Peptides against a protein of PDB entry 8PQO. Designs and how they scored, part 67

Target 1, 252 residues: chain A of PDB entry 8PQO
Amino acid sequence: VLLKEYRVILPVSVDEYQVGQLYSVAEASKNETGGGEGVEVLVNEPYEKDGEKGQYTHKIYHLQSKVPTFVRMLAPEGALNIHEKAWNAYPYCRTVITNEYMKEDFLIKIETWHKPDLGTQENVHKLEPEAWKHVEAVYIDIADRSQVLSKDYKAEEDPAKFKSIKTGRGPLGPNWKQELVNQKDCPYMCAYKLVTVKFKWWGLQNKVENFIHKQERRLFTNFHRQLFCWLDKWVDLTMDDIRRMEEETKRQ

## One batch from the design tools (peptide; aimed at target 1 I108)

Design b1_p29_1_s2 (made by RFdiffusion4, then SolubleMPNN; from b1_p29_1, 19 letters changed)
Fold by OpenDDE base, seed 3:
Structure b1_p29_1_s2 (fold): chain B 252 residues (1-252), chain A 29 residues (1-29)
Amino acid sequence: as target 1 above (252 residues)
Amino acid sequence: MPFSVYLNLGLLIFNLLLEARLKKLLEEL
């Protein structure tokens, strides 16, 4: 098991981020060819547990059509079915990813707190001290080009070049996080993403767990760069506007 | 985040699993 807490600081409010995240997810899904194909929604309902209120979703991703024929032929039964269970109680969210074939030997858990701070809180997910001792805190700087792979880099998604017309935010210079403290009119937040990866296969555990973390970090970096650079597209949208956009995307 | 954003990750994981299985098969030959 490998745990890392990714801390993503953004020059947006916690309330703004809720809209921006949903918009950016929807937009990214539109850009992904065949992204909705093979997705089965089993459950989509409100939940209440221990004072936490939100939306629970259970989805199955059937990857049979997404892999080459030879992979499909060699894959064990259930290996190409991925289950995603999500508890969305914004500003808290939890996602659990499992595989039918791997059962208890495979787990990706992503727990996120969105806080109106600069990523300074320790153990925001309230882990036991012994568990917290093994968590690496990883800061993602959306303005740092060195954290972006050359193949993922787009100038239109570079926070160091982007300036929001609607809000005046950006471009983000090397010291942008320190400068935020002095900018009374610029909101900020941190997404604390605790990622737990378990891949219990002899000889491959460390390799696969580290690989998954590397890909998660890459995903979070690129996603939040997009989210910020798309600020003018979503900052004036309401939650009702987002719901309409999601419905339109489901019909395509 | 919907797992749809992780589809590429899933494919990469399955490719790794396939490679590992193929290597094991080759070692048994």
Scores: peptide ipSAE 0.036, ipTM 0.653, DockQ to the pose 0.542
OpenDDE base, seeds 1, 2, 4, 5: peptide ipSAE 0.036, 0.036, 0.035, 0.035; ipTM 0.660, 0.679, 0.677, 0.671; seed 1 fails the geometry check

Design b1_p29_1_s3 (made by RFdiffusion4, then SolubleMPNN; from b1_p29_1, 22 letters changed)
Fold by OpenDDE base, seed 4:
Structure b1_p29_1_s3 (fold): chain B 252 residues (1-252), chain A 29 residues (1-29)
Amino acid sequence: as target 1 above (252 residues)
Amino acid sequence: MTTQVYLDLGLLVVSLLLAARKALEEAAA
């Protein structure tokens, strides 16, 4: 098991992020080939449990058409079905990813707190001390080009170049986080993403777990760079606007 | 309240698999 807490600081408010995140997810899904193909929604309902209130979703991602033929041919039954259970109680979210074949031997859990701070809280997810001491805190700087793979880099999604017309935010220079403290009118937040990865396969556990974390980090980095650079597209949207957009996306 | 998933993690899973494939192909080349 490998745990890392990714801390993504953004020059947006927690409330703004709720809109921006949903917009960016929808937009990113449109831009990806086969974004919604093979996705089966089993459950999508409100939930209330232990003071947590939000939306619960259970999706199955059928990856048979998304993998090479040789993988499909060799994959045992259920191996290409990924289950995603998500509890969205913004500003808290939890997602659990499992696989039918690997069962308890495979887990990706992402627990996120969105806080109006600069990523300074320790153990925001309230882990036991013994567990917390093994969590690596990883800061993602959306303005740091060195954290972006060359193949992922797009100038139009570079926070170091982007200037929001509607908000005046950006571009984000090398010291943007420090400068943000002095900008009273600019909101900020941190997404604390505790990622738990378990891959119980002798000899491959560390390799695969690290690989998954590397990809998660890549995803978080690219996503939040997009989110910020798309600020002018979503900052004036309401949650109702987002819901309409989501419905339109589902129809594609 | 209509709410989508926190992140479209399906795309992540697909990307992981594709990345794994690429890594294997590169290792075999």
Scores: peptide ipSAE 0.033, ipTM 0.676, DockQ to the pose 0.094
OpenDDE base, seeds 1, 2, 3, 5: peptide ipSAE 0.032, 0.034, 0.034, 0.034; ipTM 0.649, 0.676, 0.667, 0.662; seeds 2, 3, 5 fail the geometry check

Design b1_p29_1_s4 (made by RFdiffusion4, then SolubleMPNN; from b1_p29_1, 21 letters changed)
Fold by OpenDDE base, seed 5:
Structure b1_p29_1_s4 (fold): chain B 252 residues (1-252), chain A 29 residues (1-29)
Amino acid sequence: as target 1 above (252 residues)
Amino acid sequence: MTESVYLEIGLLIYNLLLEFEKKLKEEEE
């Protein structure tokens, strides 16, 4: 098991992020191959548990059509079905990813707190001290081009070049985080993303767990770069606007 | 709030499947 807490600092408020995240997820999903193909929604309902209220979703990603034929032929039953269970109680979110075949031998858990700070809170997820000491804190800087793979880099999604017309935020220079402290008019937040990865196969555990973390970091980095650079597209939207957009998408 | 908060992880899973295939081949040798 490998745990890392990714801290993504953004020059947006927690309230703004709620809209921006939903917008950016929808937009980014459209840009991905398949665009929802092979995704089955089993459950989508409100939940209430231990004082936590939010939306629960259970999705299955059927990957049969997204893998080469030889992989499909070799894959055991259930291996190409990925389950995603998500509890969205913003500003707290939890996602659990499992596989039908691997069962307890595979787990990706992502727990996120969105806080109006600069990523300074320690153990925001309230882990036991023994567990917390094994968690690596990783700061993601959305303005740092060196954290982006060349193949992922797009100039129109570069926070170091983007300037929001509607808000005046950006571009983000090398010391943008430090400058935020002095800019009282610019809101900021941190997404504390505790990622737990378990891949319990002898000989491959460390390799795969590290690989998954590498990919998660990549995803978080690219996504939040997009979120910021798309600020002018979503900053004037309300949650009601987002809900309406989602409903319209479902009708298509 | 009805949409997933995270992007599709299809590419990630694809790479994991490739590793799985590799492991299966090693067992057949």
Scores: peptide ipSAE 0.033, ipTM 0.654, DockQ to the pose 0.238
OpenDDE base, seeds 1, 2, 3, 4: peptide ipSAE 0.032, 0.032, 0.031, 0.032; ipTM 0.676, 0.671, 0.664, 0.677

Design b1_p29_2 (made by RFdiffusion4)
Pose (drawn by RFdiffusion4):
Structure b1_p29_2 (pose): chain A 252 residues (1-252), chain P 29 residues (1-29)
Amino acid sequence: as target 1 above (252 residues)
Amino acid sequence: LLFSLSLLVEFLIVVGAVMYYRETRKVHE
């Protein structure tokens, strides 16, 4: 099983990231026809354990209505049921993604620490030493064009070409992280996203784990480029504003 | 041959379904 820690250094504060991430998930999914239908909340409750106080949820995403009929007929029972178990104690969160048919043999776990630093902490997740020694640290720079697939590139989602009206932040050059250390004002943070991918069937552990990690890096990069370029849309929102927009979207 | 084809279809469905989920759920961690 392969583990990688993706460190996403951002010119926002940890407080700002919480609102921005919630807004961005909802906004990026605004054009998807077929969003919200098929989402099933099994469990939604508070939890508390040894310093980590938060909200636990168990959700199921039924994909039967979103795939061709032949896929629904051919799919083994439960293969189209995606389970997500989430522990949200921001600035810490853990999500576990499984498939009902694969049980626990196909698992994607993302454990994230959101810290007010420049991604300089080591083993921020406090792994056992030997296990930590086998974790690759992968840095995601949202200003670096070379880290973006050409088919994914969009000028309107390029931090190198965006300046915030409300904050004046950006555009981001190759020295933006250096200018953060030499700066006393603009906030910064790093999301330490430790990703574990497990695929235990058919001897395809390596191929699937690598494919999933490459796709996770691409998604983390594109998402956080979008998040920064949407600063003007969400930076003035509070958490109460986010909860209100959630209840609003709940009516339909 | 038929058995191998069935395993291939099953593999494509299970990996694809999770990947589709990752594309649509958006990064939320």

Design b1_p29_2_s1 (made by RFdiffusion4, then SolubleMPNN; from b1_p29_2, 16 letters changed)
Fold by OpenDDE base, seed 5:
Structure b1_p29_2_s1 (fold): chain B 252 residues (1-252), chain A 29 residues (1-29)
Amino acid sequence: as target 1 above (252 residues)
Amino acid sequence: MLEELRKKIELEIVLGAVLTYLETRQVSS
């Protein structure tokens, strides 16, 4: 088991982020082949537990159509089915990802707190001390081009080049985080993403767990670069606007 | 030897599926 806490600092408020996240997810998904194809929603219901109130979803992603025929033919039963259990109680979110074939031997858990700070809180997820001491804190700097793979780099998604017309935020220079403290009119937040990866195959545990973390970091980096660079597209939208957009999309 | 190869293939298939999922979702919340 390998745990890392990714801290993504953004020059947006927690409230803004909620809109931006939903918009960015929707926008990014437009470019993905298949969209909702192969997604089976098993559960979608409100939940309330220990003061946490939100929406619970259980989805199965059937990826058979996303792989070549020969892979599908060789795939063991359940190998191409990903289960996603999600508890969405913004500003807190939790997602648990499992695979039918791997059963208990595979787990990805992503727990996110969105806080109006600069990533300075320790153990925001309230882990036991023994567990917390083994968690690596990883700061993602969305302005740092060196953290982006060349194949993923897009100039239009570069926070170091982008300036928001509507808000005046950006471009983000090398010391943007430090400078942000002095900008009283610019909101900021940190997404604390505790990622737990479990892959219990003898001899491959560490390798695979590290690999998955590397991929998660990559995805978090790219996504939040997009989120920021799309600021002018979503900053004036309300949650109601997003909900309407989602409903309209579902009707198509 | 054949068993090792089979397991390797199965692993790669699962990892591929996971990666496809992750990339599709962009960020899990």
Scores: peptide ipSAE 0.518, ipTM 0.885, DockQ to the pose 0.707
OpenDDE base, seeds 1, 2, 3, 4: peptide ipSAE 0.491, 0.479, 0.491, 0.489; ipTM 0.878, 0.875, 0.877, 0.878; seed 2 fails the geometry check

Design b1_p29_2_s2 (made by RFdiffusion4, then SolubleMPNN; from b1_p29_2, 20 letters changed)
Fold by OpenDDE base, seed 4:
Structure b1_p29_2_s2 (fold): chain B 252 residues (1-252), chain A 29 residues (1-29)
Amino acid sequence: as target 1 above (252 residues)
Amino acid sequence: SLEEELKKLELEIVLGSILKYLESKKVSS
């Protein structure tokens, strides 16, 4: 098991982030043709547990159509199915990713708190001390080009170049986080993403777990760079606007 | 052995599935 807490600081408010995130989801959905990767929504319902209220979704990603025929023929039962269970109670979110074949031997858990701070809170997810001491804190700097793979780099999604016309935010220089404190009119937040990866396979645990973390970090980095650079596209949108976009996308 | 090769194949298929899922994600959870 490998745990890392990714802390992504953004020059947006917690409330703004929600809009930006949902906008990005809607845009991603628009770009998905043919129903994505065989996504089956098993459950989509409100939930309430221990004072946590939100939306619970259970999706199965059927990857059979995304692999060659010979792979499908050789794949054991459940090997090509990824289950995604998500509890969305923004500003808190939890996602659990499992595989039918691996059962308890594979787990990706992503727990996110969105806080109006600069990533200074320790153990925001309230882990036991013994567990917390083994968590690596990883700061993602969206302005740091060195954290971006060359193949992922897009100039139009470079926070170091982007200037928001609507908000005046950006570009983000090397010391943007420190300077942010002095910009009283600029909101900020941190997404604390505790990622737990378990891949119990003799001799490959560490390698695979680290690899999965690398992929998650890549996703977080790219997504948040995009989210910020798309600020002018979503900052003026209301939640009602987002809902309309979601409905329009669903109809397509 | 055949058993070892089978396990290797199963592992590769599962890892491939996980990777495809992760790569398909464009939005942070």
Scores: peptide ipSAE 0.605, ipTM 0.919, DockQ to the pose 0.592
OpenDDE base, seeds 1, 2, 3, 5: peptide ipSAE 0.594, 0.589, 0.561, 0.596; ipTM 0.917, 0.916, 0.908, 0.917

Design b1_p29_2_s3 (made by RFdiffusion4, then SolubleMPNN; from b1_p29_2, 19 letters changed)
Fold by OpenDDE base, seed 1:
Structure b1_p29_2_s3 (fold): chain B 252 residues (1-252), chain A 29 residues (1-29)
Amino acid sequence: as target 1 above (252 residues)
Amino acid sequence: SAEEKKKKLELEIVLGSVLTYLETRQVSS
């Protein structure tokens, strides 16, 4: 088991982020063919547990159409089916990802708190002290070019170059986080993303767990760079606007 | 061994599926 807490600081408010996240997910899906293809919704219901109120979803992502034919032919039963259980109680979210073939031998859990701070809180997920001491805190800087792979880099998605016309935010210089606290007119937040990766096959545990974390870090970095650089596209949108975009994507 | 090669192939298929999922979702929601 390998746990890391990724802290993503953004020059947006917690309330803004909710819209921006949904927009950015919808936009990314729109740019892909078959955004909703192969998604089976098993459960979609409200929940309440220990004071946490939100929406619970259980979805199966059938990825047979997303892999080459030869892979599909070689894949054992359940290998291409991803189960996603999600508890959405923004500003708190939890997602548990499993695979039918791997059963209990593989799990990814992503728990996110969105807080109006600069990533300075310790143990926001309230882990036991013994568990917390083994969690690495990883700060993602969306303005740091060195954290982006060359193949992923796009100039139009570079926070160090972007200037928001609607809000005046950006570009983000090398010390933007330190300077942000002195900018009274610019909101800020941190997404504390505790990622738990479990892979139980002996001899491969560390390799696979570290590999998954590297991929998550890459995706978190790219996504939030996009989210910020698309600020002018989503900052004035309503939740109804987001819902329309999601429905449009499902029709693709 | 043949069994080890089979397990590695199965793992690669699963990991590929997980990566496809993660890239599609971008962030958990």
Scores: peptide ipSAE 0.582, ipTM 0.914, DockQ to the pose 0.653
OpenDDE base, seeds 2, 3, 4, 5: peptide ipSAE 0.511, 0.506, 0.518, 0.555; ipTM 0.891, 0.891, 0.893, 0.903; seed 4 fails the geometry check

Design b1_p29_2_s4 (made by RFdiffusion4, then SolubleMPNN; from b1_p29_2, 22 letters changed)
Fold by OpenDDE base, seed 5:
Structure b1_p29_2_s4 (fold): chain B 252 residues (1-252), chain A 29 residues (1-29)
Amino acid sequence: as target 1 above (252 residues)
Amino acid sequence: DEEKKRKEIELEIILGSILKYLETKQVSS
């Protein structure tokens, strides 16, 4: 088991982020082939647990159509089915990802707190001390080009080049986080993403767990770079606007 | 060893599926 807490600082408010996240997810999904195909929704209901209120979803992603035929033919039963259980209680979110074939031998858990700070809170997810001592805190700097793979880099998604016309935010220079503290009119937040990866195949645990973490970090970095650079597209939208857009999309 | 080869193939398939999912969701939360 390998745990890392990724801290993504953004020059947006927690409230803004909720809109931006939903917009960016929707926009990013358009770039993927077969956006809604192969997704089976088993559960979608409100939940309440220990004062936490939100929406619970259980989805199965059937990826058979997303892989070449020869892969599908060689795949063990259930190997291409990903289960996603999600508890969405913004500003808190939890997602548990499993695979039918791997069963208990594989798990990815992502727990996120969105806080109006600069990533300074320790153990925001309230782990036991013994567990917390083994968690690596990883700061993601969306302005740092060195954290982006060359193949992923796009100039139009570079926070170091982007200037928001609507808000005046950006571009983000090397010391943007320090400057943010002195800029009273610019909101900021941190997404604390505790990622737990478990892969129990003997001899492959560390290799696979580290690999998955690298992928998660990559995805978090790219996504939040996009989110910021798309600020002018979503900053004036309300949650009602987003909901309307989602409903309209479902009707098509 | 055919068993070893089979396990390697299975691993690649599983990892590929996970990556495909993650890329699709982006945030995965």
Scores: peptide ipSAE 0.471, ipTM 0.886, DockQ to the pose 0.687
OpenDDE base, seeds 1, 2, 3, 4: peptide ipSAE 0.469, 0.467, 0.455, 0.467; ipTM 0.886, 0.883, 0.879, 0.883; seed 1 fails the geometry check

Design b1_p29_3 (made by RFdiffusion4)
Pose (drawn by RFdiffusion4):
Structure b1_p29_3 (pose): chain A 252 residues (1-252), chain P 29 residues (1-29)
Amino acid sequence: as target 1 above (252 residues)
Amino acid sequence: VVAELLKRAVVLYALYKGYWETRYNRAAA
């Protein structure tokens, strides 16, 4: 099983990231026809354990209505049921994704620490030493064009070409992280996203784990580029504003 | 053999679709 820690250094504060990531998930999913239908909340409750106080949820995403009929007929029972178990104690969160048919043999776990630093902490997740020694640290720079697939590139989602009206932040050059250390004002943070991918069937552990990690890096990059370029849309929102927009979207 | 391969291909396709569905949740994690 392969583990990688993706470090996403951002010119926002940790407080700002919480609102921005909630807004961005909702906004980026605004054009998807077929969003919300098929989402099932099994469990939604508070929890507390040794310093980590938060909200636990168990949700199921039924994909039967979103795939062709032959896929629904051919799919083994439960293969189209995607389970997501989430522990949200921001600035820490853990999510575990499984497939009902694959049980625990196919698993994607993301454990994230959101810290007010420049991604300089080592083993921020406090792994056992030997296990930590086998974790590759992968840095994601949202200003680096070379880290974006050409088919994914969109000028309107390029931090190198965006300046915030409300904050004046951006555009981001190759030295933006250096200018953060030499700066006393603009906030910054790093999301330490430790990703574990497990695929235990058919001897395809390596191939699937690698494919999933490459796709996770691509998604983390595109998502956080979008997040920064949308700074004017969400930077003035509070958490109460986010919860209100959630209830609003709940009516339908 | 063909049936078994088809079953595995369908599973992999379903996993991909499942993976794709929760992509923003994971990205925002």

Design b1_p29_3_s1 (made by RFdiffusion4, then SolubleMPNN; from b1_p29_3, 19 letters changed)
Fold by OpenDDE base, seed 3:
Structure b1_p29_3_s1 (fold): chain B 252 residues (1-252), chain A 29 residues (1-29)
Amino acid sequence: as target 1 above (252 residues)
Amino acid sequence: MEEEELKKEIILLALKKGYETVSLDLAGT
């Protein structure tokens, strides 16, 4: 098992981020063709547990159409089904990814707290001390180009170049986080993303667990660079606007 | 290739394709 807490600081409020996150997911989805193929929504309902209230979703990703025919023919039962269980109680979110064949031997869990701070809270997910001491804290700086792969880099998604017309935020210089403290009118938040990866196969555990973390870091970096650079597109939208947009997209 | 080794390769491929498919949801979590 490999745990890392990714801390993503953004010059937006916790309330703004909720809109921006949903918009950015929807926008990124438009750029993907065939992404919805093989997705089955089993459950989508409100939940209440231990004082936490939110929306619970259970999706199955059927990968039969995503693999060659010979793989489909030879795949053991459950091998081509990925389960995603998500609890969205913003500002808290949790997503769990499993595979039917792997059972307890594979897990990706992402737990996120969105806080109105600069990523300074320790153990925001309230892990036991013994567990917390094994968690690596990883800061993602959306303005740091060196954290972005060349193949992922786009100038229009570079926070160091972008300036929001509507809010005046950006561009983000090398010391933007320190400067933010002195800007009383600029909101900020941190997404604390605790990522747990388990892959219990002898000889492959460390390799696969580290690989998944590498991909998660890449994913979070690119996503939040987009989210910030798309600020002018979503900052004036309400949650109702987002819901309407999502419904319209489903009808297309 | 041994049958069990083949199964492992198939699972790794499935997980790769699965990750690619769920990546947008993971980004938005």
Scores: peptide ipSAE 0.490, ipTM 0.901, DockQ to the pose 0.726
OpenDDE base, seeds 1, 2, 4, 5: peptide ipSAE 0.412, 0.377, 0.447, 0.349; ipTM 0.882, 0.833, 0.893, 0.821; seed 2 fails the geometry check

Design b1_p29_3_s2 (made by RFdiffusion4, then SolubleMPNN; from b1_p29_3, 22 letters changed)
Fold by OpenDDE base, seed 5:
Structure b1_p29_3_s2 (fold): chain B 252 residues (1-252), chain A 29 residues (1-29)
Amino acid sequence: as target 1 above (252 residues)
Amino acid sequence: DELEKLLKEIILLANKLGYDTVGLSLAGT
């Protein structure tokens, strides 16, 4: 099991982020072909548990069409079915990804707190001390080009170059996070993403767990760079606007 | 290699569609 807490600081408010995240997810989904193919929604309902209230979803991703034929033919039953259980109680979110075949030997859990701070809270997810001491805190700086793979870099998605016309935010210089403290009118937040990865397969555990974390970090970095650089596209949208956009995305 | 490709697909799918809950809530399915 490998745990890392990714802390993504953004010059947006927690409330703004809710819109921006949904917009950016929808936008990214539109740019991908076959995004909804092989997705089965089993559950989509409100939930309330232990004071947490939000929307619960259970989806199955059928990956048979996403793998080579020989893998599909040789894969054990359930091996290509990925279950995603998600609890969206924004500003708290939890996603649990499992596989029917691997059962308890495979887990990706992403727990996110969105806080109006600069990523300074320790153990925001309230882990036991023994567990928390094994969590690596990883700060993602969306303005730091060195954290972006060259193949992923796009100038139009570079926070160090982007200037929001609607909000005046950006470009983000090397010390932008420190400067936020002195900018009274610029909101900020941190997404604390605790990612738990378990891949209990002899000889491959560390390799796969580290690989998944590497991909998650890459994804979080690129996604939030996009989110910020798309600020002018979503900052004036309402949740109703987002809902319409999501409905349109599902049809594509 | 194939495992890595599969894992990438899983991660991409999960992150692409995982937060698409608002629209799904309205549709009910």
Scores: peptide ipSAE 0.124, ipTM 0.750, DockQ to the pose 0.083
OpenDDE base, seeds 1, 2, 3, 4: peptide ipSAE 0.111, 0.117, 0.063, 0.122; ipTM 0.748, 0.746, 0.724, 0.756; seeds 1, 2 fail the geometry check

Design b1_p29_3_s3 (made by RFdiffusion4, then SolubleMPNN; from b1_p29_3, 17 letters changed)
Fold by OpenDDE base, seed 5:
Structure b1_p29_3_s3 (fold): chain B 252 residues (1-252), chain A 29 residues (1-29)
Amino acid sequence: as target 1 above (252 residues)
Amino acid sequence: SAAEELKKLIVLLALKLGYETVQYELAGT
């Protein structure tokens, strides 16, 4: 098991982020070729537990169409089914990814707190002290081009070049986080993303778990660069606007 | 082994879904 806490600082408020995230997820999904294909929604209901209120979803991603025919024919039962359980109680979110074939040998868990700070809170997810000692804190700087793979880089999604017309935020220079503290009119937040990866594979567990973390970090980096650079597209939207857009998408 | 290759595939597919769904946080609103 390998745990890392990714801290993503953004020059947006927690409330703004809620809209921006939903918009950016929808936009990113449209840009992907196979988004939503083979998705079975088992559960989609409100939940309340220990004072946490939100929406719970259980989805199965059937990936049979995503693999060659010979793989599909030879794959064991359940091997191409990925389960996603998600608890959305913004500003807290939790997602658990599992696979029927791997059972207890595979887990990706992402727990996120969105806080109106600069990523300064320790153990925001309230892990036991012994567990917390083994968590690496990783700061993602959305303005740092060196954290972006060349193949992922797009100039229109570069926070170091982008300036929001509607808000005046950006471009984000090398010291943007330090400068942000002195900008009274610019909101900020941190997404604390605790990622737990479990992949039992004799001799390769650590390698695979590190690989998964590397990919998650890549995903978080790219996504939040997009989210910021799309600020002018979503900053004037309300949650009701987002809901309407989601309903319109479902009707297609 | 075939089992190892399958495990690799599962990981890759799961990660691919992550890019498609973004951060796996697609719970209902």
Scores: peptide ipSAE 0.206, ipTM 0.789, DockQ to the pose 0.268
OpenDDE base, seeds 1, 2, 3, 4: peptide ipSAE 0.104, 0.201, 0.192, 0.059; ipTM 0.634, 0.787, 0.782, 0.612; seed 3 fails the geometry check

